# Designs tried in a protein design run: peptides against a protein of PDB entry 2YKT. Part 127

Target 1, 231 residues: chain A of PDB entry 2YKT
Amino acid sequence: SRSEEMHRLTENVYKTIMEQFNPSLRNFIAMGKNYEKALAGVTYAAKGYFDALVKMGELASESQGSKELGDVLFQMAEVHRQIQNQLEEMLKSFHNELLTQLEQKVELDSRYLSAALKKYQTEQRSKGDALDKCQAELKKLRKKSQGSKNPQKYSDKELQYIDAISNKQGELENYVSDGYKTALTEERRRFCFLVEKQCAVAKNSAAYHSKGKELLAQKLPLWQQACADPS

## One batch from the design tools (peptide; made by RFdiffusion4, then SolubleMPNN)

Design b2_p15_7_s4 (from b2_p15_7, 7 letters changed)
Fold by OpenDDE base, seed 4:
Structure b2_p15_7_s4 (fold): chain B 231 residues (1-231), chain A 15 residues (1-15)
Amino acid sequence: as target 1 above (231 residues)
Amino acid sequence: DEIKKLTKEYESLYE
């Protein structure tokens, strides 16, 4: 029946979220954490490298013939520091605005969806059983009426069952239909949340890249000329 | 009842 088909579709949506989406999201979060860790590692390693560069700048500043190159090396390190600050902001956003929020939601979602599906199933079954019962009773009544010498005796009761069946059928169809719409909305909400949080990360990433490009574009020509212009 | 509670909690998270 139409209601049965729609019921199956509804259950399949919930099952897809629980068995496909949520596990995939957990994996996504795990991969994100790995990515974050790697970037943190890069940040730390870069700090060591540029700290060592500063040391080279100090030596240049102490030299008689290369003092001006010391300033260049210090500027290089300073630009790196500024770029690093932008990266740290991006990483903070990545962690707090995406990973943490997704992790909390996916953990809660298992319980929520299980309860929601169970409630839907229980109510759907209840309505279905009530309908089936009325249909069965009508069938029994009709059989009894056909065997009776006075079938008119059962006419009013038959009409009552017919009306009840019609009403229950309509209620069941509406309930299942609403259930399906609700399930689809739940699915869409989860994807939308992911997209929105990813957009926030993307904005911060763009800011990091833009700032880095700007700073380097400004200073690089100056640095490139430093060796050609001896003091 | 439980669903209402869970729904509220879910929707309140960072929204």
Scores: peptide ipSAE 0.058, ipTM 0.737, DockQ to the pose 0.134
Fold by OpenDDE base, seed 5:
Structure b2_p15_7_s4 (fold): chain B 231 residues (1-231), chain A 15 residues (1-15)
Amino acid sequence: as target 1 above (231 residues)
Amino acid sequence: DEIKKLTKEYESLYE
């Protein structure tokens, strides 16, 4: 029946969230933590590299013929420091605005969805059982009427059951339909939350890249000409 | 009601 099909669809939505979405989200969070850790590792390694570059700048500054190149090397290291500061801000936001919030949500979600599904199933079954009971009673009444010498005696009661069945059928269909819409809304809410948090990450990432581009664009032409202009 | 409690907790978190 239409109601049965829609009921199955509703249950499948909840099942998909619990068995596909939530596990995938947990994996996404785990991969995010790995990514964060890797970026922290890059930060540490880069610091060592640019600290060594500063040392080369110091040597240039101490030389007789390459003093101005010392300043260039120091500027290169300073730009790196500024870029690194932006990266750290991005990572902080990545952790606080995405990973922590998703982790907290997914932790609560299993219990919430289980309870929501159970409530839906209980009410759906209750309405279905009530409908089945009325249908069964109508069948019994019709059997009695068919075997009776006075079928008209049961006509009023038959009409009452027909009306009751119609009403209960409508209520069941509406309930299942609303249940399906609710389930789809729950699914969409979770995807929307993910999208919104990714937007925050994207914004902060853009700021990091923009700052780096600006700093390098400002200085790179000066650095490129440094060797051509001995002083 | 467990659902009501869980709903409040879920919806209150960063929303």
Scores: peptide ipSAE 0.062, ipTM 0.742, DockQ to the pose 0.127
Fold by OpenDDE base, seed 2:
Structure b2_p15_7_s4 (fold): chain B 231 residues (1-231), chain A 15 residues (1-15)
Amino acid sequence: as target 1 above (231 residues)
Amino acid sequence: DEIKKLTKEYESLYE
């Protein structure tokens, strides 16, 4: 029946969220944590590299013929420091605004969805059982009427059951239909949340890239000419 | 009641 099919669809939405979406989201979070760790590793390694560059700058500054190149090397290291700071801010946002929030949501969601599905199933079954019972009673009444010498005695009661069945059928269909819409809304909400949090990360990432580009664009021409200019 | 509670908790997270 239509109601049965809609019921199956509704249950499938909840099951898809619980069995496909949420596990995939957990994996996404895990991959995000791995990515964060790798970037943290990059930042640490970069620090060592540019600290060593500063040392080279110090040596240049102590030389007789290369003093100005010392300043250039220091500037290179400083620009890197600024870029790195921006990266760290991006990573903090990545962690706090995406990973942590998604993790908290997904941890809570299993319990929520389980309860929601159970509630839906219980009510759906209750309405279904009530309908079945009413149908069964009508069937029994009709059998009695057919065997009776006075079938008219049961006519009013038959009409009452017919009306009750119609009402219960309609109620069940509406409930299941609403349930399906609700389930789809729940699914959409979760995807929207992910998209919104990813947008926040994207904004922070854009800021990082922009800052780096700007800083390097400002200084690179100066650095490129440094060796051509005698001290 | 449980669902209502869980719903509130879920919706309250980082709105």
Scores: peptide ipSAE 0.065, ipTM 0.742, DockQ to the pose 0.133
Fold by OpenDDE base, seed 1:
Structure b2_p15_7_s4 (fold): chain B 231 residues (1-231), chain A 15 residues (1-15)
Amino acid sequence: as target 1 above (231 residues)
Amino acid sequence: DEIKKLTKEYESLYE
C-alpha cells in the first residue's frame, strides 16, 4: 500500500543516517585530526628551517661585503613568522569551529536518532494496528450479515466501520507522510551543518592565503634587487 | 520525554 511504501522510505532515511552518514562523519573527523596534526608538524619543521635562515643572515651581517644582505635574510624570516602566526590562527579555528563541533554532534546523534526512530515506529504501528483491527471487525460483520435472515440489522454498524476505516486510513497516511518529511529534514540538517562549518574553515583559510600573498608581494621586489645593488 | 531531552541537547549544539 501507499502508506506501507512511505513507511519503508521513512525508516530507510533514518537507517541511512545511522549506518552510512554517521560512520562516514566519524571518519571525516578522524581524517581532519590527522590533517591538523600534519599541519602542526609543518609549522614546527618550518620554524627550524627559517631559524637556520636567520643564522645565515647573522653571518652576512658580520661580513664586510655582504652586510646589507643580512637584513634581507632577516626580513625573509620575519615574513615567514607572520605567515606562520596566521596559519596558527587558521588551525585554531579548524579545530574549534569544525572538528570539535562535529565530534560533539556525532556522538549525541546516535542516541537522538534511535529515540526518534523508535517514537515514529511505535506510533506508526499503533495506528496501523488500530486500522487492521477495524478492518477485521468489518469483515466479521459482513460474514455474519451474509448468513443472517435479516441482513438489514447490521447495516448501521457496517456504515460505522466503513467511516472509521476511512478516517483511520487517512490519519495513518498523513502521519507517515509527515514522518517522511521530518526524516528528510533531519538528514538535510546534518549535511547543512557540515557545509556551514566547512565554509567557515574555508573563509579562514582564504584569510591565511591572502595574508601570505600580501606580505610576499610587498617584499619580494626589494629582495630581488638586493644583489644587484650592493652598498 | 527522552526524545524531548535529546532534542534540546542536540539543538543546543547548533549554536
Scores: peptide ipSAE 0.062, ipTM 0.743, DockQ to the pose 0.105

Design b2_p15_8_s1 (from b2_p15_8, 9 letters changed)
Fold by OpenDDE base, seed 3:
Structure b2_p15_8_s1 (fold): chain B 231 residues (1-231), chain A 15 residues (1-15)
Amino acid sequence: as target 1 above (231 residues)
Amino acid sequence: SFLEKKIKELLEELS
């Protein structure tokens, strides 16, 4: 029946969230943590490299013929520091605004969805059982009427059961339909939340890339001319 | 992979 099919679809939406979406989201969070760790590792390794560059700048500053190149090397290291600061801000946002919030939600979601599904199933079954009971009583009444010498005695009662069955069928269909819409809304809400949080990450990532581009574009022409200028 | 192909297609559309 239409109601049975829609009921199965509703249950499948909840099952898909619980068995596919949530595990995939946990994996997404885990991959995000790995990505964060790798970027932190890059930051650490880069610090060592540019600290060594500063040392080369110090040596240039101590020389008589290459003093101005010392300033260039220091500027290169400083630009790196500013770029890394922007990366750290991006990573902070990535951790706090995406990973932590998703982790908190996914852990609570299993209990919520289980309860929501159980509530839906209980009420759906209750309405279905009530409908089945009325249908069974009507069938019993019709059997009595067929065996009776006075079938007109049962006519009013038959009409009452027919009306009750029609009403209960409509109620069940409406309930299952609303249940399906609710389940789809729950699924969409979770994807929307992920998209919104990822947008925040994208904005912070854009700021990191923009800052790096700006700083390098400003200084690179100066650095490129440093060796051409007489000392 | 299928995913790599789709990413390349999207990047080309954005360029």
Scores: peptide ipSAE 0.000, ipTM 0.367, DockQ to the pose 0.086
Fold by OpenDDE base, seed 5:
Structure b2_p15_8_s1 (fold): chain B 231 residues (1-231), chain A 15 residues (1-15)
Amino acid sequence: as target 1 above (231 residues)
Amino acid sequence: SFLEKKIKELLEELS
């Protein structure tokens, strides 16, 4: 029946969230933590490289013929420092605005969804059982009427059961339909939350990339000309 | 939340 199919769909939405979405979200969080760690590692390794570049700048500054190139090398290292500061801000946001918040939600969600599904199933079954009982009573009444010498005495009671069945059928269909909409809303809310948090991270990432682009675009022409200029 | 309300409205429109 339509109500049975809708009931199956409703249960499948809850099961999909619990068995597919939430595990996938946990994996996403884990991959995010790995990415964060790798970026922190890159920052550390880059520091060593640019510290070594500063040392080369010091040597240039002490030379007789390459003194101005020392300033160029120092500027390159300083631009790197500013870019790394922006990266650290992005990483803090990545951790606090995405990973931590997703982790907090996914940890509590399994119990909530299980309870919500159970509540829906209990009420759906209750309404279904009440409908089945009413249908069974009508069937019994009709059998009794067919075997009676005076079937007319059961007519009013038959009409009452028919009305009750119609009302209970409508209530069940509405309840299951609303249940399906609720389940879809729960699923969509979780995806929307992920999208919103990822948008916040994307904005902070854009700031990092913009700052790097701006600083390099400003200085690179100067650095490229440094070797062509006389000392 | 505002988002949840909007989602419910959209689902009702699709029904």
Scores: peptide ipSAE 0.015, ipTM 0.520, DockQ to the pose 0.063
Fold by OpenDDE base, seed 1:
Structure b2_p15_8_s1 (fold): chain B 231 residues (1-231), chain A 15 residues (1-15)
Amino acid sequence: as target 1 above (231 residues)
Amino acid sequence: SFLEKKIKELLEELS
């Protein structure tokens, strides 16, 4: 029936969230943690590289003929430090605004969804059973009427059951329809939350890239001329 | 289905 099909669709939405979305989200969080760790590793390795560059700058500054190149090397290292600070800010946001919040939600969501689905199923079954009961009573009444010497005695009651069945059928259909809307809303809310959190991360990532571009664009022409313009 | 389409429309209105 129409109501049965809609009921199946509703249950499938909840099932999809619990069995597909939430596990996928857990995996997404895990992959995010791995990505964060790798970026932290890059940061550490880069620090060593640019610290070594500073040492080369110190040697240049101590030389008789390459002093100005020492300043260039120091500037290169300093620009890297500033870019790294922006990366660290982005990583903090990535951890705190995305990963932590998603982890908190997914941990609690399974229990919530299970309860929501159970509530829906219980009420749906209750309405269905009530409908079935009325249908059964009507059938019983009709059998009794057929065996009676005065069938007209049961006509009013038959009409009452027909009306009750119609009303209960409509109520069940409406309930299941509303249940489906609710389930779809729950699903959409979860995707929207993910999108919103990713937008925040993207904003901070954009700031990191922009700052790096700005700093390098400002200094790179100077550095490129340092060897051609001895002082 | 018609009903699914209607539900999607309603959800879009709420967003």
Scores: peptide ipSAE 0.008, ipTM 0.481, DockQ to the pose 0.076
Fold by OpenDDE base, seed 2:
Order: sequence, then C-alpha cells, then structure tokens
Structure b2_p15_8_s1 (fold): chain B 231 residues (1-231), chain A 15 residues (1-15)
Amino acid sequence: as target 1 above (231 residues)
Amino acid sequence: SFLEKKIKELLEELS
C-alpha cells in the first residue's frame, strides 16, 4: 500500500543517516584532525626554517659589505611570522568551528536518531494495529450478519466500523507522510549544519590566504632589489 | 577524473 511504501521510505531515511551519514561524518572529522595535525607540523617546521633565516640575517648585519641585506632577511622572517600567526588563527577556527562542533553533534546524534525512529515506529505500529483490529471486527460483524435472520440489526454498527476504518486509515497515512517529511528535514538539517561550519572555516582560510598575499606583495619587490644597490 | 574535471569547471566559473 501507499502507506506501507512511505513507511519504508521513512525508515530508510533514518537508516541512511545512522548507517551512512554519521559514519561518513566521523570519518570526515578524523580526516580533518589529520589535516590539522599536518598543518601544525608545517608550522613547527617553518619556525625552524625562518629562525635559521634570522641567523643568516644576523651574520649579514655583522658584515662590512652586506649590512643592509641583514634587514632584508629579518623582514622576510617577520613576514613569515605574521603569515604564520594568521595560519594559527585559521587552525583554531578549523578546530573549534568545524571539528569540535561536528564531533559534538555526531556523538549525540546516534541516541537522538534512535529515539526518534523508535518513537515513529511505535506510533506507526500502534495506528496500524488499531486499524487492523477495526478491520477484523468489521469482518466478524459481517459474518454474523450473513448468518442472522435479521441482518438489518447490524447495519448501523457496520457503518460505524466503516467510518472508523476510513478515519484510522487516513490518520495512519497522514502520520506516515508527516514522518517522512520529518525524516527528510532531519537529514537536510545535518547537511546544512556541515555546510555552515565549513563556510566558517572557508572564511577564515580566505583571510589567511589574503593576508599572506598582501604581505608578500608589499615586500617582495623590495627584497628583489636589495642586491642591486650595495651599501 | 570526473571529479577533478568538475572541480576545475567550478573554479573557472568562480573566477
């Protein structure tokens, strides 16, 4: 029946969220943590590299003929520091605005969805059983009527059962329909949440890239000319 | 891959 098919669809939505979406989201979070770790590693390695560059700048500053190049090297290191600070802020956002929040949601979601599905199933079954019972009673009544010397005695009651069956059928169909819409909404909500959190990360990432581009664009021409004019 | 092509197309549309 239509209601049975819609019921199956509803259950499948919940099942898909629980068995496909949530595990995939957990994997996404795990991959994010790996990415974060790698970027932290880059940060650390970069610090060492540019600290070494500063040392080269110090040597230049102590030289007789290359003093001005010391300042250039220091500027290079300073620009890196600023870029790195921006990266760290991006990483904080990545952690706090995406990973942590998604992790919190996914951990709670299993219990929530299980309860929601159970509630739906229980009520659906209850309505179905009530309908079946009413149908069975009507069938029994009809059998009694057929065997009776006065079938008209049962006519009013038959009509009552017919009406009750119709009403219960309608209620069941509506309930299942609403259940399906609710399930789809729950699914959409989860995807929307992911998108929104990813947008926050993207915004912060854009700021990082912009800052880096700006700083380098400002200084690079100066650095490129540093060797042209000895002091 | 198809995905790579699609990504390139999307990036071009955003440029």
Scores: peptide ipSAE 0.000, ipTM 0.366, DockQ to the pose 0.084

Design b2_p15_8_s3 (from b2_p15_8, 8 letters changed)
Fold by OpenDDE base, seed 3:
Order: C-alpha cells, then structure tokens, then sequence
Structure b2_p15_8_s3 (fold): chain B 231 residues (1-231), chain A 15 residues (1-15)
C-alpha cells in the first residue's frame, strides 16, 4: 500500500543517516584532524627553513659589502612569519568552529535519532493496529449479517465501522506522510550544518591566502631590485 | 608554467 511504502521510505531515511551519513561524518572529522596535523607539520618545517634564512641575513649584515641584502633576507623571513600567523588563525578556527562542533553533534546524534525513530515506529504501529482491528470487526460483522435472518439489524454498525476505517486510514496516511517530511528535514538540517561550518572555514582560508598574496606583492619588487642597487 | 596549466584545466573541469 501507499502508506506501507512511505513508511519504508521514512525508516530508510533514518537508517541512511545512522548507517551512512554519521559514519561518513566521523571519517570526515578524522580526515580534518589529519589535515590539521599535516599543516602544523608544514608550519614547523617552514620555521626551521626561514630561521636558517635569518642566519644567512645575519651574515650579510656583518659584511661590509652586502649589508642591505641582510635587511632583504630579514624581510623575507618576517613576511613568512606574518603569513604563518594567518595560517595559525585559520587552523584555530578550523579546529574550534568546524571539527569540535561536528564531533559534538555526531556523538549526540546517535541517541537522538534512535529515540526519534522508535517514537515514530511506536506511533505508526499503534495507528496501524487500530486500523486492523476495525477492519477485522467489520469482517466479523459482515459474516454475522450473511448468516442472519435479519441482515438489516447490523446495517448501522456496518456504517459506523466503515466510517471508522476511513478515518483511521486517513490518519495513518497523514502521520506517515508527516513522518517522511520530518525525516527528510532532519537529513537536510545535518547537511546544512556541515555546509555552514565549511563556509566559515572557507572564509578564514580566503583571508589567509589574501594576506599572503598582499604581503608578497608589496615586498617582492623591492627584493627583486636589491641585487641591482649599488653598494 | 606546467602547474598553472594543470590548475586551469582543473578549473575548467569543475565549471
């Protein structure tokens, strides 16, 4: 029946969230943590490289003929430091605003969805059982009427059961339909939450890239001319 | 550069 099909669809939505979406989200969080760790590793390695560059700048500053190049090398290292600060801010946001919040949500979601599904199933079964009972009573009444010498005696009761069955059928269909809409809304809400948090990450990432581009664009012409300038 | 070319190809595929 239509109601049975829609009931199966509703249960499948909850099942998909619990068995596909949530595990995938946990994996997404894990991959995010790995990405964060790798970027932290890059930060550390870059620090070593540019610290070594500073050392080269110190040597230039100590020379009589290359002092100005020392300043250039220091500026290169300083720009890197500023870019790194932007990256650290982005990573902090990435951790606190995306990963932590998603982790909290996914952990609580299993219990919530289980309870929601159970509530839906209980009420759906209750309405279905009530409908089945009325249908069974009508069938019993019709059998009695067929065996009776006075079938007209049961006509009013038959009409009452027919009306009850119609009402209960409509109620069940409406309940299952609403249940399906609710389930789809629950699924959409979870994707929307992910999208919103990822938008925040994208915004912070854009700020990091923009700052880096700006700093390098400002200084690079100066650095490129340094060797051509007279001592 | 080779890298720039690869980036452009990727962007075209995503468009």
Amino acid sequence: as target 1 above (231 residues)
Amino acid sequence: SFLEEQIEKLLKELA
Scores: peptide ipSAE 0.000, ipTM 0.325, DockQ to the pose 0.044
Fold by OpenDDE base, seed 4:
Structure b2_p15_8_s3 (fold): chain B 231 residues (1-231), chain A 15 residues (1-15)
Amino acid sequence: as target 1 above (231 residues)
Amino acid sequence: SFLEEQIEKLLKELA
């Protein structure tokens, strides 16, 4: 029946969230933490590299013929420092605004969804059972009427049961429909939350990349000319 | 909303 099919769909939505979405989200968070750790490692390694570059710049500055190249090397290291600072800010946001918040949500969600599904199932069953009972009673009444010498005696009661069945069927259908709507809303809300948090990360990342590009674009032509135009 | 509209469409398909 329509109501049965919709009921199955409703349950499947909840099951999909609990069995597919939430585990996948946990994995996503784990991968995010790995990514964060790797970026932190890159930052550390880069610091060592550019510190060594500064040392080379110091040596150039002490020379008679390469003094201006010392400044170039210092600038290269400084630009890196600025880019690195922005990366660190992005990482903080990545951690605090995405990973932490998702972790908090997913931890509580399993219990919530289980309870929500259970509530829906309980009420759906209750309404279904009530409907089945009325249908059974009508069937019994019809059998009694068929075997009776005065079937007209039961006509009013039959009409009452028919009306009751119709009403209960409608109520069940409405409830299941609302349940399905609710379930889909719950699913969408979770995806939207993920998208919104990822958008925040994307904005921060864009700012990081933009600033880095700007800094390098500004300085690179100067650095490239340094050896050609000694002064 | 868009979501409500899509849900309504799905529900109609199940009718």
Scores: peptide ipSAE 0.017, ipTM 0.542, DockQ to the pose 0.056
Fold by OpenDDE base, seed 5:
Structure b2_p15_8_s3 (fold): chain B 231 residues (1-231), chain A 15 residues (1-15)
Amino acid sequence: as target 1 above (231 residues)
Amino acid sequence: SFLEEQIEKLLKELA
């Protein structure tokens, strides 16, 4: 029946969230933490590299013929420092605005969805059982009427059961339909939340990349000409 | 959120 099919669809939505979406989201968060850690590691390793570059700049500054190249090397290291500052800001946003918030929600969601599904199932079953009971009673009444010498005595009661069945069928269909819409809304809200948080992170990431591009574009022509200019 | 509210409205309209 239509109500049975809709019921199956409703249950499948809840099951998909609990068994597919939430575990996948947990994995996404874990991969995000790994990515964050790797980027932090890059920052640390880069510090050593550019500190060594500064040392080379110091040596150039002490030379008689390459003194101006010392300033170039220092500028390269400084631009890196500024880019790294932007990266750190992006990482803070990545952690606080995406990973932490997703982790908080997914941790509580399993219990919530289980309870919501159970509540829906309980009420759906209750309405279904009530409908089945009325249908069974009508069937019994009709059998009794067919075997009776006076079938007219059952006519009023038959009409009452028919009306009750019609009303209960309508109520069940409406309830299951509303349940399906509710389940779909729950699913979509979770995807939308992920998208919104990822958008916020993307904006911060764009700021990081933009700043780096700007700084390098400004300085690179000066650095490229440095060796051509005699001291 | 605003987006969630809009989704709820749309789902109601599809009823």
Scores: peptide ipSAE 0.021, ipTM 0.558, DockQ to the pose 0.062; fails the geometry check
Fold by OpenDDE base, seed 2:
Formats: structure tokens, sequence, C-alpha cells
Structure b2_p15_8_s3 (fold): chain B 231 residues (1-231), chain A 15 residues (1-15)
């Protein structure tokens, strides 16, 4: 029946969230943590590299004929520091605005969804059972009527059961339909939440890239010219 | 969120 089909669809939505979406989201979070760790590693390694560059700048500053190049090397290191600061801010956002929040949601969601599904199933079954009972009673009544010398005696009651069955059928269909819509809404909200959090990360990432580009674009021409005119 | 609310509204309208 239409009701049964829609019921199955409803259950499948909840099951898909619990068995596919949530595990995938956990994996996504794990991959995010790995990515964060790798970027932190890059930051650390970069620090060592540019600290060494500063040392080269110090040597230049102490030289007789390359003093001005010392300043250039220092500027290069400073720009790196600023870029790394932007990266750190991006990483903080990545951690706090995406990973942590998603983790909090996914941990709580399993219990919530289980309860929601159970509630739906319980009520659906209750309505179904009530309908079945009425149908069974009508069948019994009809059997009695067929065996009776006065079938008209049961006519009013038969009509009452028919009406009750119709009403209960409609109620069940509506309930299942609403349940399906609710389930779809739950699913969509979860994807929406992910998108929104990813957007926040994207904004911060854009800021990082923009700042880096601006800083390098500003200084690179100066650095490229540094060797042309010895002081 | 606003987006979630809009989604819910749309789903209700389709009911």
Amino acid sequence: as target 1 above (231 residues)
Amino acid sequence: SFLEEQIEKLLKELA
C-alpha cells in the first residue's frame, strides 16, 4: 500500500542518516584532523627554514659589501611570519568552527535519531494496529450479520466501523506522510549544517590566501631588484 | 539557522 511504502521510505531515511551519513561525517572529521596536523607540521618546518634564512640575513648584514641584502632577507622572513600567522588563524577556524562543532553534533545525533525513529515507529505501529483491529471487528460483524435472521440489526454498526476504518486509514496515511517529510528535513538540516560550517572555513581560507598574495606581491619586486645596485 | 528554516518552510509548502 501507499502507506506501507511511505513508511519504508521514512525508515530508510533515518537509517541512511545513522548508518551512512553519520559514519561518513565521522570519517570526514577524522580526515580533517589529519589535514590540520599536516598543516601544523608544515608550519613548524617552515619556521625552521625561515629562521635559517634570518641567519643568512645576519651574515649579510655583517659583510662589507652585502649589507643591504641582509635587510632583504629579513623582510622575506618577516613576510613569512605574517603569512604563517594568517595560516594559524585559518587553522584555528578550521578546528573550532568546523571540526569541533561537527564532532559535537555527530556525537549527540546518534541518540537523537534513534529516539526519533523509535517514536515514529511506535506511533505508526499503534495506528496500524488500531486500524487492523477495526477491520477485524468489521469482518466479525459481517459474519454475524450473514448468519442472523435480522441482518438489519447490524447495519448501523457496520456503517460506524466503515467510517472508523476510513478515518483511521486517513490518519495513518497522514502520519506517515508527515513522518517522511520530517525525516527528509532532518537529513537536509544535517547537510546544511555541514555546508554552513564549511563556508566559514572557506572564508577564513580565502583571507589567508589573499593576505599572503598581497604581502608577496608588495615585496617581491623590491627583493628582485636588490642585487642590481650594490651599495 | 536561517537556511535551515527556509528549507523547513519549503518542505512544509510541498506538503
Scores: peptide ipSAE 0.020, ipTM 0.558, DockQ to the pose 0.066

